# Ledger of designs, part 4: peptides against a protein of PDB entry 4PAS

Target 1, 39 residues: chain A of PDB entry 4PAS
Amino acid sequence: SVNQASTSRLEGLQSENHRLRMKITELDKDLEEVTMQLQ
Target 2, 39 residues: chain A of PDB entry 4PAS as posed
Amino acid sequence: SVNQASTSRLEGLQSENHHLRMKITELDKDLEEVTMQLQ

## One batch from the design tools (peptide; made by RFdiffusion4, then SolubleMPNN)

Design b1_p21_5_s2 (from b1_p21_5, 14 letters changed)
Fold by OpenDDE base, seed 2:
Structure b1_p21_5_s2 (fold): chain B 39 residues (1-39), chain A 21 residues (1-21)
Amino acid sequence: as target 1 above (39 residues)
Amino acid sequence: SLEEEIQKLKQKIEELMQQLQ
């Protein structure tokens, strides 16, 4: 149904958003670690 | 060494940047 397709798309976007946020957090941590090592 | 650790972190950053594209 249209509702099922919309729900599945939203769940897909939510999971991808979560994945991207986790990657950004990991990247930020790695940059912090590199910065601390250069000090 | 400290330099080897920095290079590993830089490589991981590059890999993460590719995964964000």
Scores: peptide ipSAE 0.047, ipTM 0.540, DockQ to the pose 0.043
Fold by OpenDDE base, seed 4:
Parts: structure tokens; C-alpha cells; sequence
Structure b1_p21_5_s2 (fold): chain B 39 residues (1-39), chain A 21 residues (1-21)
């Protein structure tokens, strides 16, 4: 149904948003570690 | 060595940046 297709699309976008947020957090940590090692 | 650890972290950053694009 149209509702099922819309729900599946929303769930896909929510999962991708979560994945991207986790990658940003990982990048921030890696940048902090590199900065600390260069000091 | 410290230099090897820095290079590993830089490589990981580059890989993550590519996955965000």
C-alpha cells in the first residue's frame, strides 16, 4: 500500500540518519586523538 | 611508533569522509 511504501522509506531514512550521526561521532573522536598525539 | 599511529588515524578519517559523501 501507499502507507507501507511511505513507512518503509521513512525507516530507511531514519536508519541512514543514525548511521551518518555515528560516523560523525567517530570522526570527531579520531580528530581529537590525532590532535592529542601532535601536541 | 607514534608516527604509525597518526598515519592509521589519518587513513581512518579519510575512509569515513568518503563514506559521508
Amino acid sequence: as target 1 above (39 residues)
Amino acid sequence: SLEEEIQKLKQKIEELMQQLQ
Scores: peptide ipSAE 0.046, ipTM 0.541, DockQ to the pose 0.044
Fold by OpenDDE base, seed 3:
Structure b1_p21_5_s2 (fold): chain B 39 residues (1-39), chain A 21 residues (1-21)
Amino acid sequence: as target 1 above (39 residues)
Amino acid sequence: SLEEEIQKLKQKIEELMQQLQ
């Protein structure tokens, strides 16, 4: 149904949003470490 | 070495940037 397709799309977008937030956090940590090593 | 660690972190950053696209 249209409602099932919309729910599955929302769940997919929520999962991807969480994944991307975790990757940003990893990048921020790695950049901080590199910055500290260059100082 | 410190240089080897920096290069590993740069590579990981590049891999994560590709996963954000």
Scores: peptide ipSAE 0.048, ipTM 0.539, DockQ to the pose 0.043
Fold by OpenDDE base, seed 5:
Structure b1_p21_5_s2 (fold): chain B 39 residues (1-39), chain A 21 residues (1-21)
Amino acid sequence: as target 1 above (39 residues)
Amino acid sequence: SLEEEIQKLKQKIEELMQQLQ
């Protein structure tokens, strides 16, 4: 149904959003570590 | 060396940036 397709699309986007947020957090940590090593 | 560690972290950052696209 249209509702099932919309729900599955939203769940896919939510899971990808979560994945991307975790990667941003990893990047922030790696940048902090590089910054500390350059000091 | 510290330089080698920095280059590894830089490479990891570049890989993660590509995965954000």
Scores: peptide ipSAE 0.047, ipTM 0.536, DockQ to the pose 0.043

Design b1_p21_8_s4
Fold by OpenDDE base, seed 1:
Structure b1_p21_8_s4 (fold): chain B 39 residues (1-39), chain A 21 residues (1-21)
Amino acid sequence: as target 1 above (39 residues)
Amino acid sequence: LSKEELEEKLKKLELEYQLKL
């Protein structure tokens, strides 16, 4: 159904959003560590 | 790490950040 296609797309976007947020948190920490050592 | 190695690592992390967004 149209609703099933929309829900599956939303679930895919939610999982990708979570993955990206986790990766941003990792990179922010790594950038902070390198920046602190350069200061 | 040397200052130069840290600057290179910073550049790589910034590029990786841009590629993932």
Scores: peptide ipSAE 0.054, ipTM 0.539, DockQ to the pose 0.095
Fold by OpenDDE base, seed 3:
Formats: structure tokens, sequence, C-alpha cells
Structure b1_p21_8_s4 (fold): chain B 39 residues (1-39), chain A 21 residues (1-21)
């Protein structure tokens, strides 16, 4: 149904949003480590 | 890491960040 397609798309977008947030957090940690070592 | 290795790692992280946005 149209509702099932819309809910499945939302779930896909939510999972990708979570993945991207986790990757940003990882990169921020790595950036902090490099910045601390350059100081 | 050497200063040069840290600068290279920083540049790599900046590129990875841009690819994720």
Amino acid sequence: as target 1 above (39 residues)
Amino acid sequence: LSKEELEEKLKKLELEYQLKL
C-alpha cells in the first residue's frame, strides 16, 4: 500500500541518518586526537 | 606519528567529512 511504501522509506531514511551521525561522531573524535597531537 | 603524518591524516579526515555531508 502507499502507507507501507511511505513507512519503509522513512525507516530507510532514519537508519541512514543514524549511520551518518555515528560517522560524524567518529570523525570528530579522530579530528580531536590529531588536533591534540599537533599542539 | 610525525608532524607530516598528522597533517596527512588531518587532510584525509577533512575529505572523509566532506564525502559524508
Scores: peptide ipSAE 0.053, ipTM 0.535, DockQ to the pose 0.092
Fold by OpenDDE base, seed 5:
Structure b1_p21_8_s4 (fold): chain B 39 residues (1-39), chain A 21 residues (1-21)
Amino acid sequence: as target 1 above (39 residues)
Amino acid sequence: LSKEELEEKLKKLELEYQLKL
């Protein structure tokens, strides 16, 4: 149904958003470590 | 890491950050 397609799309976007937030957190940590070593 | 290796790693991380947004 249209509602099932919309909910499945939202769930996909929510899972991708979570994945991207986790990757950003990892990159922020790596950037902090590199920044500290360059100082 | 050498200074040059850290600078290259920084550039790589900045590019990866931009590609993920």
Scores: peptide ipSAE 0.052, ipTM 0.535, DockQ to the pose 0.092
Fold by OpenDDE base, seed 2:
Structure b1_p21_8_s4 (fold): chain B 39 residues (1-39), chain A 21 residues (1-21)
Amino acid sequence: as target 1 above (39 residues)
Amino acid sequence: LSKEELEEKLKKLELEYQLKL
């Protein structure tokens, strides 16, 4: 149904948003570690 | 890692960060 397609799209966008936020947090940690080692 | 290897990793991570924003 149209409602099922809209719900599946929203769930996909929510999961991708969460994945991207987790990846940004991981990269921030890696940048901090490299920066600290260069000091 | 050498200082040069760390600087190369830093540049790579900065590029990856910009691609995710």
Scores: peptide ipSAE 0.054, ipTM 0.541, DockQ to the pose 0.090

## One batch from the design tools (peptide; made by RFdiffusion4, then SolubleMPNN)

Design b1_p24_2_s4
Fold by OpenDDE base, seed 3:
Structure b1_p24_2_s4 (fold): chain B 39 residues (1-39), chain A 24 residues (1-24)
Amino acid sequence: as target 1 above (39 residues)
Amino acid sequence: SLKEKIEHLRMEKKKLEEELEKLE
């Protein structure tokens, strides 16, 4: 149904959004770690 | 090198932030 398709699309976008945010957080941590190693 | 790692991470972060912006 239209509702099911819309819900599935939203869930997909929400999961991708979460994944991206988590990866950005990981990269910030990695950047900090590497920066510390340069000191 | 550490310098290369920093550059790669910065580039990847920028790419992911751009993708995130498209979802918002």
Scores: peptide ipSAE 0.181, ipTM 0.711, DockQ to the pose 0.908
Fold by OpenDDE base, seed 4:
Structure b1_p24_2_s4 (fold): chain B 39 residues (1-39), chain A 24 residues (1-24)
Amino acid sequence: as target 1 above (39 residues)
Amino acid sequence: SLKEKIEHLRMEKKKLEEELEKLE
């Protein structure tokens, strides 16, 4: 149904948003670690 | 090199932030 399609899309966008935020956090940690290695 | 690794990570982060902006 139209409602099922809309809810599935929202859930997909929410999961992708979460994935992206988690990856950004991971990259910030990696950047910090590499920066410390240069010091 | 470590400098190259930093640059790669920064570029990847920027790309992900751009994708995130599309969802907001």
Scores: peptide ipSAE 0.171, ipTM 0.703, DockQ to the pose 0.915
Fold by OpenDDE base, seed 2:
Structure b1_p24_2_s4 (fold): chain B 39 residues (1-39), chain A 24 residues (1-24)
Amino acid sequence: as target 1 above (39 residues)
Amino acid sequence: SLKEKIEHLRMEKKKLEEELEKLE
């Protein structure tokens, strides 16, 4: 149904959003670690 | 090198931030 398609799309976007945010956080940690190694 | 690693991570982060912006 239209509602099922809309909810499935939203869930997909929410999961992708979460994945991206988590990856950005991971990269920030990696950047911090490498930066400390340069000090 | 560590400098190259920093640059690669910065570029990857920028790419992911741009993709995130498209979802908002």
Scores: peptide ipSAE 0.174, ipTM 0.706, DockQ to the pose 0.910
Fold by OpenDDE base, seed 5:
Structure b1_p24_2_s4 (fold): chain B 39 residues (1-39), chain A 24 residues (1-24)
Amino acid sequence: as target 1 above (39 residues)
Amino acid sequence: SLKEKIEHLRMEKKKLEEELEKLE
């Protein structure tokens, strides 16, 4: 149904949003670690 | 080098932030 397709799409977008936020957090940690190594 | 690694990570972060903005 149209509703099932819409909910599945929303769940996919929510999962991708979460993945992106987690990856950004990981990159911030990596940047901090490398920055500390340069000091 | 560490400088190159920092630049690569910054560019990747920017790309991911742009993708995140498209979801909002």
Scores: peptide ipSAE 0.169, ipTM 0.700, DockQ to the pose 0.916

Design b1_p24_4_s2
Fold by OpenDDE base, seed 2:
Formats: C-alpha cells, sequence, structure tokens
Structure b1_p24_4_s2 (fold): chain B 39 residues (1-39), chain A 24 residues (1-24)
C-alpha cells in the first residue's frame, strides 16, 4: 500500500541517516588520532 | 604517510556530510 511504501522509505532514510552519523563519528575519532600523531 | 591519511579522512568526512545534508 501507499502507506506501507511511505513508512518503509522513511525507515530506510532513518537507518541511512544513522549510519552516516555513526561513520562521521568514527572519522572524527580517526582524524583526532592522526592529528595527535602529527603533533 | 600521516598527512595523506589525514587528507583522505577529511575528504571522506566531507562527502558523508554532504550526503547527510541531503537527508535533512
Amino acid sequence: as target 1 above (39 residues)
Amino acid sequence: DLEEKLKHLRMEKEELEEKLKKLE
């Protein structure tokens, strides 16, 4: 149904949003570690 | 080296931030 398609799309977008935020957090940690090694 | 690693990490982060911005 249209409602099921809309909810499944939203859930997909929410999961992707969360995945991206988590990956950015990991990259920030890696950036901090490399920056500290360059000091 | 560490400078190239830092450069690649910054580029990857920017690409992901742009993707995130399109979801908001």
Scores: peptide ipSAE 0.387, ipTM 0.824, DockQ to the pose 0.928
Fold by OpenDDE base, seed 4:
Structure b1_p24_4_s2 (fold): chain B 39 residues (1-39), chain A 24 residues (1-24)
Amino acid sequence: as target 1 above (39 residues)
Amino acid sequence: DLEEKLKHLRMEKEELEEKLKKLE
């Protein structure tokens, strides 16, 4: 149904948003570690 | 080297932040 398609799309976008935020957090940690190694 | 790794990580982060901005 139209409602099921809309819900599935929203859930997909929410999961991608969460994935991106988690990856950014990981990158911030990696950036900190590399920066410390360069000092 | 570490400088190239740092550059790569910064570029990847910027790309992901831009993608995140499109979802917000």
Scores: peptide ipSAE 0.389, ipTM 0.825, DockQ to the pose 0.928
Fold by OpenDDE base, seed 5:
Structure b1_p24_4_s2 (fold): chain B 39 residues (1-39), chain A 24 residues (1-24)
Amino acid sequence: as target 1 above (39 residues)
Amino acid sequence: DLEEKLKHLRMEKEELEEKLKKLE
């Protein structure tokens, strides 16, 4: 149904949002590590 | 080297932040 397609789309967007936030957190850790190595 | 790695990580982060902004 249209409702099922809309809910599946929202769930996909929510999972992508979470994935992006987790990857940004990982990158912040990597940036901190590299920055410390350069100091 | 570490400076190039830092540059690449910053660029990747910016790209992901822009993608995240489009989801908000």
Scores: peptide ipSAE 0.389, ipTM 0.825, DockQ to the pose 0.930
Fold by OpenDDE base, seed 3:
Formats: sequence, C-alpha cells, structure tokens
Structure b1_p24_4_s2 (fold): chain B 39 residues (1-39), chain A 24 residues (1-24)
Amino acid sequence: as target 1 above (39 residues)
Amino acid sequence: DLEEKLKHLRMEKEELEEKLKKLE
C-alpha cells in the first residue's frame, strides 16, 4: 500500500541518517587523532 | 603520510555531511 511504502521509505531514511551521523562521529575521532600526531 | 590521511578524512567527512544535509 501507499502507506506501507511511505513508512518503509521513512524507516530507510532514518536508518541512513543514523548511519551517517555515526560515521561522522568516527571521522571526527580519526581527525582528532591524526591532528594530535601532527602536533 | 599523515597530512594526506588528514586531507582524505576531511574530504570524506564533507561528503557525508552533504549527504546528511539532503536527508534534513
């Protein structure tokens, strides 16, 4: 149904949003580590 | 080297931030 397609789309977008935020957090940690090594 | 690693990490972060912006 249209409603099931819309809810599945939203769940997919929420999952991707969370994944992206977690990956950015990991990159920030890696950036900090590399920056400290360059000091 | 570390400078190139830093550059690549910054570029990857920017790409992910742009993807995140499209979801908001």
Scores: peptide ipSAE 0.391, ipTM 0.825, DockQ to the pose 0.932

Design b1_p24_4_s3
Fold by OpenDDE base, seed 2:
Structure b1_p24_4_s3 (fold): chain B 39 residues (1-39), chain A 24 residues (1-24)
Amino acid sequence: as target 1 above (39 residues)
Amino acid sequence: SLEEKLKHLRMEKEELKKELEELE
């Protein structure tokens, strides 16, 4: 149904959003680690 | 090198931020 398609799309976008935010957080940690190693 | 690793991580972060912006 239209509602099922809409909810499935939203769930997909929410999961992708979460994945991206988590990856950015991970990269910030990696950047901090590399920065400390350069000091 | 550590300098190159830092450069690549910064580039990857900016790419992911752009993709995230497209979802907002």
Scores: peptide ipSAE 0.282, ipTM 0.768, DockQ to the pose 0.917
Fold by OpenDDE base, seed 5:
Formats: C-alpha cells, sequence, structure tokens
Structure b1_p24_4_s3 (fold): chain B 39 residues (1-39), chain A 24 residues (1-24)
C-alpha cells in the first residue's frame, strides 16, 4: 500500500540518519586522536 | 602523513554533515 511504501522509506531514512550521526561521532574521535599525535 | 590523514578526515566529516543536512 501507499502507507507501507511511505513507512518503509521513512525507516530507511531514519536508519541512514543514525548511520551518518554515528560515523560523524567516529570521525570526531579519529580527528581528536590524530590531533593529539600531531601535538 | 598525519597531516594528510587529518585533512582527509575533515573532508569526509564535512561531506557526511552535508548528506545528513539533506535528510533533515
Amino acid sequence: as target 1 above (39 residues)
Amino acid sequence: SLEEKLKHLRMEKEELKKELEELE
């Protein structure tokens, strides 16, 4: 149904949003580590 | 080098932030 397609798309976007936020957090940790190594 | 790693990580972060903004 139209509603099922819409909910499936939203769930996909929510999963991608979560993945992106987690990856940004990981990159911030990596950036901190590299910055410390440069000091 | 560490400088190049830092540069690439910063670039990747900005790209991911742009993609995240497109979802909002």
Scores: peptide ipSAE 0.284, ipTM 0.769, DockQ to the pose 0.948
Fold by OpenDDE base, seed 1:
Structure b1_p24_4_s3 (fold): chain B 39 residues (1-39), chain A 24 residues (1-24)
Amino acid sequence: as target 1 above (39 residues)
Amino acid sequence: SLEEKLKHLRMEKEELKKELEELE
């Protein structure tokens, strides 16, 4: 149904959003580590 | 080098932030 398609799309977008936020957090940690090594 | 690693990480972060913005 249209509702099922919409909910499935939303779930996909939410999972991608979460993945992106987690990766950004990891990159921030890596950036901090590299920055500290450069000091 | 560490400088190159830092550069690549910054570039990747900006790309991910742009993709995240598209979801908002």
Scores: peptide ipSAE 0.286, ipTM 0.770, DockQ to the pose 0.934
Fold by OpenDDE base, seed 4:
Structure b1_p24_4_s3 (fold): chain B 39 residues (1-39), chain A 24 residues (1-24)
Amino acid sequence: as target 1 above (39 residues)
Amino acid sequence: SLEEKLKHLRMEKEELKKELEELE
């Protein structure tokens, strides 16, 4: 149904948003480690 | 090199931030 399609899309966007935020956090950690190695 | 790794990670982060902005 239209409602099922809308909810499925929202859930997909929410999961992608979470994935992106987690990956950014991981990259910040990696950047910190590389920066420390350059010191 | 460590400098190249740093550059790559910064570029990847900016790309992910752009994608995230599209969701907001």
Scores: peptide ipSAE 0.283, ipTM 0.770, DockQ to the pose 0.942

Design b1_p24_6_s2
Fold by OpenDDE base, seed 4:
Structure b1_p24_6_s2 (fold): chain B 39 residues (1-39), chain A 24 residues (1-24)
Amino acid sequence: as target 1 above (39 residues)
Amino acid sequence: SMEEIKELNKKIKEELLKELEKLL
């Protein structure tokens, strides 16, 4: 149904959003480590 | 040395760029 397709799309977007947020957090930690090494 | 620090910084930037490329 249209509702099942919309729900599956939303779940896919939510999982991708979570993945992207986790990757940004990883990059922020790597940048913090670089900043500490430059000080 | 200053040269060793520059090379380390270059390697770290290259690793960060690779991680960013996986994100995009």
Scores: peptide ipSAE 0.028, ipTM 0.408, DockQ to the pose 0.082
Fold by OpenDDE base, seed 2:
Parts: sequence; structure tokens; C-alpha cells
Structure b1_p24_6_s2 (fold): chain B 39 residues (1-39), chain A 24 residues (1-24)
Amino acid sequence: as target 1 above (39 residues)
Amino acid sequence: SMEEIKELNKKIKEELLKELEKLL
């Protein structure tokens, strides 16, 4: 159904958004560690 | 030592690049 396809697409985008947010958090942490070591 | 700090910084930089590559 059109509704099931739209729901599955939204769930895929939501899961990818969550993945990207977690990776940004990891990068922010690693950047903080590099910054601290360069000081 | 300064050499140990440089090696640690290199490892962290490599990890950053790997995480960046996963975002691209």
C-alpha cells in the first residue's frame, strides 16, 4: 500500500538521521580530544 | 613523552578521518 511504502521510507530516513547524529557526536568528541592535545 | 603525544594525536586524527568518511 502507498501508506506502508511512505511509512517504511520515513522510518528509513529517521534511522539514517539518528545514525548521522550519533556520528556527529563521535566527531565532536574526537575533535575535543585533538583540540585539548594541541593546547 | 612528546613522541607518545604525537603518536596519540596521529591515532585520534586517523579515527576522526574514518568517522568523517562514514558520514560522506
Scores: peptide ipSAE 0.030, ipTM 0.427, DockQ to the pose 0.075; fails the geometry check
Fold by OpenDDE base, seed 3:
Structure b1_p24_6_s2 (fold): chain B 39 residues (1-39), chain A 24 residues (1-24)
Amino acid sequence: as target 1 above (39 residues)
Amino acid sequence: SMEEIKELNKKIKEELLKELEKLL
């Protein structure tokens, strides 16, 4: 149904948003480490 | 040493690029 497709899409977007936030946190940590080494 | 710092920086940049490629 349209409602099932919309719910599954929202759940997919929420899980991807969480994945992206975790990846940004990892990249920020790596960038901080690079910055500390350049000082 | 400066050489060790340069090598470590290179490795981190390579890891950062790999992680960015997985993000896209």
Scores: peptide ipSAE 0.029, ipTM 0.425, DockQ to the pose 0.078
Fold by OpenDDE base, seed 1:
Structure b1_p24_6_s2 (fold): chain B 39 residues (1-39), chain A 24 residues (1-24)
Amino acid sequence: as target 1 above (39 residues)
Amino acid sequence: SMEEIKELNKKIKEELLKELEKLL
């Protein structure tokens, strides 16, 4: 149904948003490690 | 040594680039 397709698309976008947030957190951690190594 | 620091900096940049590529 149209509602099922819309729900599946929303779930896909939510999972991708979560993946992107996790990658930003990984980059922030890597940047923190670099900062600690330079101090 | 300065050579060891340069190699460490290179490694860090390569790791950061790999994580950036995973965002794309």
Scores: peptide ipSAE 0.030, ipTM 0.397, DockQ to the pose 0.076

## One batch from the design tools (peptide; made by RFdiffusion4, then SolubleMPNN)

Design b1_p25_2_s2
Fold by OpenDDE base, seed 2:
Structure b1_p25_2_s2 (fold): chain B 39 residues (1-39), chain A 25 residues (1-25)
Amino acid sequence: as target 1 above (39 residues)
Amino acid sequence: SSELEEKLEHLRKEKEELKKKLEEL
């Protein structure tokens, strides 16, 4: 149904949003480590 | 170290591309 398709789309967007935020957090950690090595 | 500077630049670039993808959701 249209409602099922809309729900599945929202769940997909929420999961991708979470994935991207987690990857950004990982990159921030890596950036901190490299920055400390350059000091 | 040139290698560490290059790594830092790559990580910054990757982060900015992921932020753009996040804004498109």
Scores: peptide ipSAE 0.356, ipTM 0.787, DockQ to the pose 0.951
Fold by OpenDDE base, seed 4:
Structure b1_p25_2_s2 (fold): chain B 39 residues (1-39), chain A 25 residues (1-25)
Amino acid sequence: as target 1 above (39 residues)
Amino acid sequence: SSELEEKLEHLRKEKEELKKKLEEL
């Protein structure tokens, strides 16, 4: 149904949003670690 | 260390690419 397709699409976008936010947090940690090694 | 500086630049670039993808959602 149109409603099922819309719900599935929203869930996919929410999952991708969460994945991207988590990866950015990991990169921020890695950047901090490398920055400390350069000091 | 040139290797650590290169790694830092790669991580910065990757972060900016992911931020752009996030803003497109």
Scores: peptide ipSAE 0.353, ipTM 0.785, DockQ to the pose 0.935
Fold by OpenDDE base, seed 1:
Structure b1_p25_2_s2 (fold): chain B 39 residues (1-39), chain A 25 residues (1-25)
Amino acid sequence: as target 1 above (39 residues)
Amino acid sequence: SSELEEKLEHLRKEKEELKKKLEEL
């Protein structure tokens, strides 16, 4: 149904949002570590 | 170190591309 397709799309977007946020957090840590090594 | 500077630039670029994807959601 249209509702099922909308729900599945939202779940996909939510999972991708979470994945992207987690990867950004990892990159922020890596950036901090490299920045400290350059000091 | 040029290697650390290159790594820093790579990580910055990757982060900005991920932020763009996040804003497209």
Scores: peptide ipSAE 0.357, ipTM 0.787, DockQ to the pose 0.938
Fold by OpenDDE base, seed 3:
Structure b1_p25_2_s2 (fold): chain B 39 residues (1-39), chain A 25 residues (1-25)
Amino acid sequence: as target 1 above (39 residues)
Amino acid sequence: SSELEEKLEHLRKEKEELKKKLEEL
């Protein structure tokens, strides 16, 4: 179904969006830690 | 430390690439 394909695509995009945001948050933490080590 | 500075720059670049990917969704 067109609706099923659209839903599955949206779910994939939402999961990737979440993954990317979580990785950015992790990197922000790592950046803070390294920045503190350079102080 | 040059190693820490290199790590910091690597993390910054990685973050910017992930932000670009996020905007492409």
Scores: peptide ipSAE 0.358, ipTM 0.788, DockQ to the pose 0.960

Design b1_p25_2_s4
Fold by OpenDDE base, seed 4:
Structure b1_p25_2_s4 (fold): chain B 39 residues (1-39), chain A 25 residues (1-25)
Amino acid sequence: as target 1 above (39 residues)
Amino acid sequence: SEELKKKLEHLRKEKEELKKKLEEL
């Protein structure tokens, strides 16, 4: 149904948003570590 | 270390690409 398609699309966008935010947090940690190693 | 500088540059570029994707959602 149109409602099921809309719900599945929203769930997909929410999961991708969460994945991207988690990966950015990991990169921030890696950037801090490499920056400390360069100092 | 030139290797660490290259790694730092790579991580910065990857982060900016992921931030752009996040703003497109």
Scores: peptide ipSAE 0.416, ipTM 0.810, DockQ to the pose 0.929
Fold by OpenDDE base, seed 1:
Structure b1_p25_2_s4 (fold): chain B 39 residues (1-39), chain A 25 residues (1-25)
Amino acid sequence: as target 1 above (39 residues)
Amino acid sequence: SEELKKKLEHLRKEKEELKKKLEEL
């Protein structure tokens, strides 16, 4: 149904949003570590 | 080191690409 398609789309977007935010947090840590090594 | 500078550049580029993807959601 249109509702099922909308729900599945939202769940997919929410999972991708979470994945991207987690990866950004990891990259921020890695950036800090590399920046400290360059100082 | 040049290796650490390249790693830093790579991580910065990857982060900006992921931020763009996040804003498109």
Scores: peptide ipSAE 0.422, ipTM 0.812, DockQ to the pose 0.938
Fold by OpenDDE base, seed 3:
Structure b1_p25_2_s4 (fold): chain B 39 residues (1-39), chain A 25 residues (1-25)
Amino acid sequence: as target 1 above (39 residues)
Amino acid sequence: SEELKKKLEHLRKEKEELKKKLEEL
């Protein structure tokens, strides 16, 4: 149904949003570690 | 270290591309 397709799309977008935010947080940690090593 | 500078630049670029993808959602 249109509602099922809309729900599945939203869940997909929410999961990708979460994945991207988690990866950005990991990169921020890695950036901090490399920055400290360059000091 | 030139290796650490290259790693830093790579991580910065990767982060920026992921931020762009996040704003496109």
Scores: peptide ipSAE 0.423, ipTM 0.813, DockQ to the pose 0.952
Fold by OpenDDE base, seed 2:
Structure b1_p25_2_s4 (fold): chain B 39 residues (1-39), chain A 25 residues (1-25)
Amino acid sequence: as target 1 above (39 residues)
Amino acid sequence: SEELKKKLEHLRKEKEELKKKLEEL
């Protein structure tokens, strides 16, 4: 149904949003570590 | 270290690409 397609789309967007935010957090940690090594 | 500078630049670029993807959601 249209409602099922909309729900599945939202769940997909929410999961991707979470994945991207987690990767950004990991990159921020890595950036801090490399920055400290360059000081 | 030039290697560490390249790593830093790579991580910065990757982060900005991920931020752009996040804004497109």
Scores: peptide ipSAE 0.420, ipTM 0.812, DockQ to the pose 0.951

## One batch from the design tools (peptide; made by RFdiffusion4, then SolubleMPNN)

Design b1_p26_3_s3
Fold by OpenDDE base, seed 5:
Formats: structure tokens, sequence, C-alpha cells
Structure b1_p26_3_s3 (fold): chain B 39 residues (1-39), chain A 26 residues (1-26)
């Protein structure tokens, strides 16, 4: 149904949002580690 | 230095994707 499709789309976007936010956290950790190694 | 630059460039790409997803959720 249209409602099911809309809900599934929103859930997909929310999942992707979470994934991307977690990826930023990981990249920030990697940047910190590399920065410390360069000092 | 090359590794640092690579991670910074990847982060910039992910931040752009995140912004696009957040705008779609609105």
Amino acid sequence: as target 1 above (39 residues)
Amino acid sequence: MAELQKIQEEKHKVEKELKEVEEKIK
C-alpha cells in the first residue's frame, strides 16, 4: 500500500542516516589516530 | 599526510550524503 511504501522509505532513510552518522564517528576516530601518529 | 588527506576527503563525501538524507527525512 501507499502507507507501507512511505513507512518503508522513512525507515530506510532513518537507517541510512544512522549508518552515515556512525561512519562519521569512525572517520573522526581514524583522523585522531593519524593525527597523533603525525605528531 | 596522504592518509590524513584521504580520510578528510572521505569524511567530506559522507557529510554531504548525510545532509542529503537528512533533508529527505524532513
Scores: peptide ipSAE 0.658, ipTM 0.907, DockQ to the pose 0.973
Fold by OpenDDE base, seed 4:
Structure b1_p26_3_s3 (fold): chain B 39 residues (1-39), chain A 26 residues (1-26)
Amino acid sequence: as target 1 above (39 residues)
Amino acid sequence: MAELQKIQEEKHKVEKELKEVEEKIK
């Protein structure tokens, strides 16, 4: 149904949003580590 | 320094992708 398709799309976007946010957190940690090593 | 720049560039790319996804959720 249209509602099922819309729900599946939203769930996919929410999952991708979470994945990307977690990736940013990981990259920030990597930046911190590299910055500390350069000091 | 090259590694730092590489991570910064990757972060910027991911932030752009995140913004696009967030706009689609609205």
Scores: peptide ipSAE 0.659, ipTM 0.907, DockQ to the pose 0.976
Fold by OpenDDE base, seed 2:
Structure b1_p26_3_s3 (fold): chain B 39 residues (1-39), chain A 26 residues (1-26)
Amino acid sequence: as target 1 above (39 residues)
Amino acid sequence: MAELQKIQEEKHKVEKELKEVEEKIK
């Protein structure tokens, strides 16, 4: 149904949003580590 | 320095993708 397609799309976007946010957190940690190594 | 810049550039790319996904959720 249209509702099932819409909910599945939203769930996919929410999962991708979470993945991207976690990737930003990881990259921020990497930046911190590299910065500390340069000091 | 090159490694730091590489991570910053990757972060900028991911932030752009995140904004696009967030706008699709709204």
Scores: peptide ipSAE 0.657, ipTM 0.907, DockQ to the pose 0.968
Fold by OpenDDE base, seed 3:
Structure b1_p26_3_s3 (fold): chain B 39 residues (1-39), chain A 26 residues (1-26)
Amino acid sequence: as target 1 above (39 residues)
Amino acid sequence: MAELQKIQEEKHKVEKELKEVEEKIK
């Protein structure tokens, strides 16, 4: 149904949102580590 | 500093992708 397609799309987007946020967290940790090594 | 810049550029790319996903969720 249209509702099932919409909910599945939303769930996919929410999963991708979470993945991207976790990647940003990882990159922020990497930035911190490299910054500390440059000091 | 090249590694720092590389990570910053990757972060900016991911932030752009995140913004696009968040706009689609609206």
Scores: peptide ipSAE 0.659, ipTM 0.907, DockQ to the pose 0.976

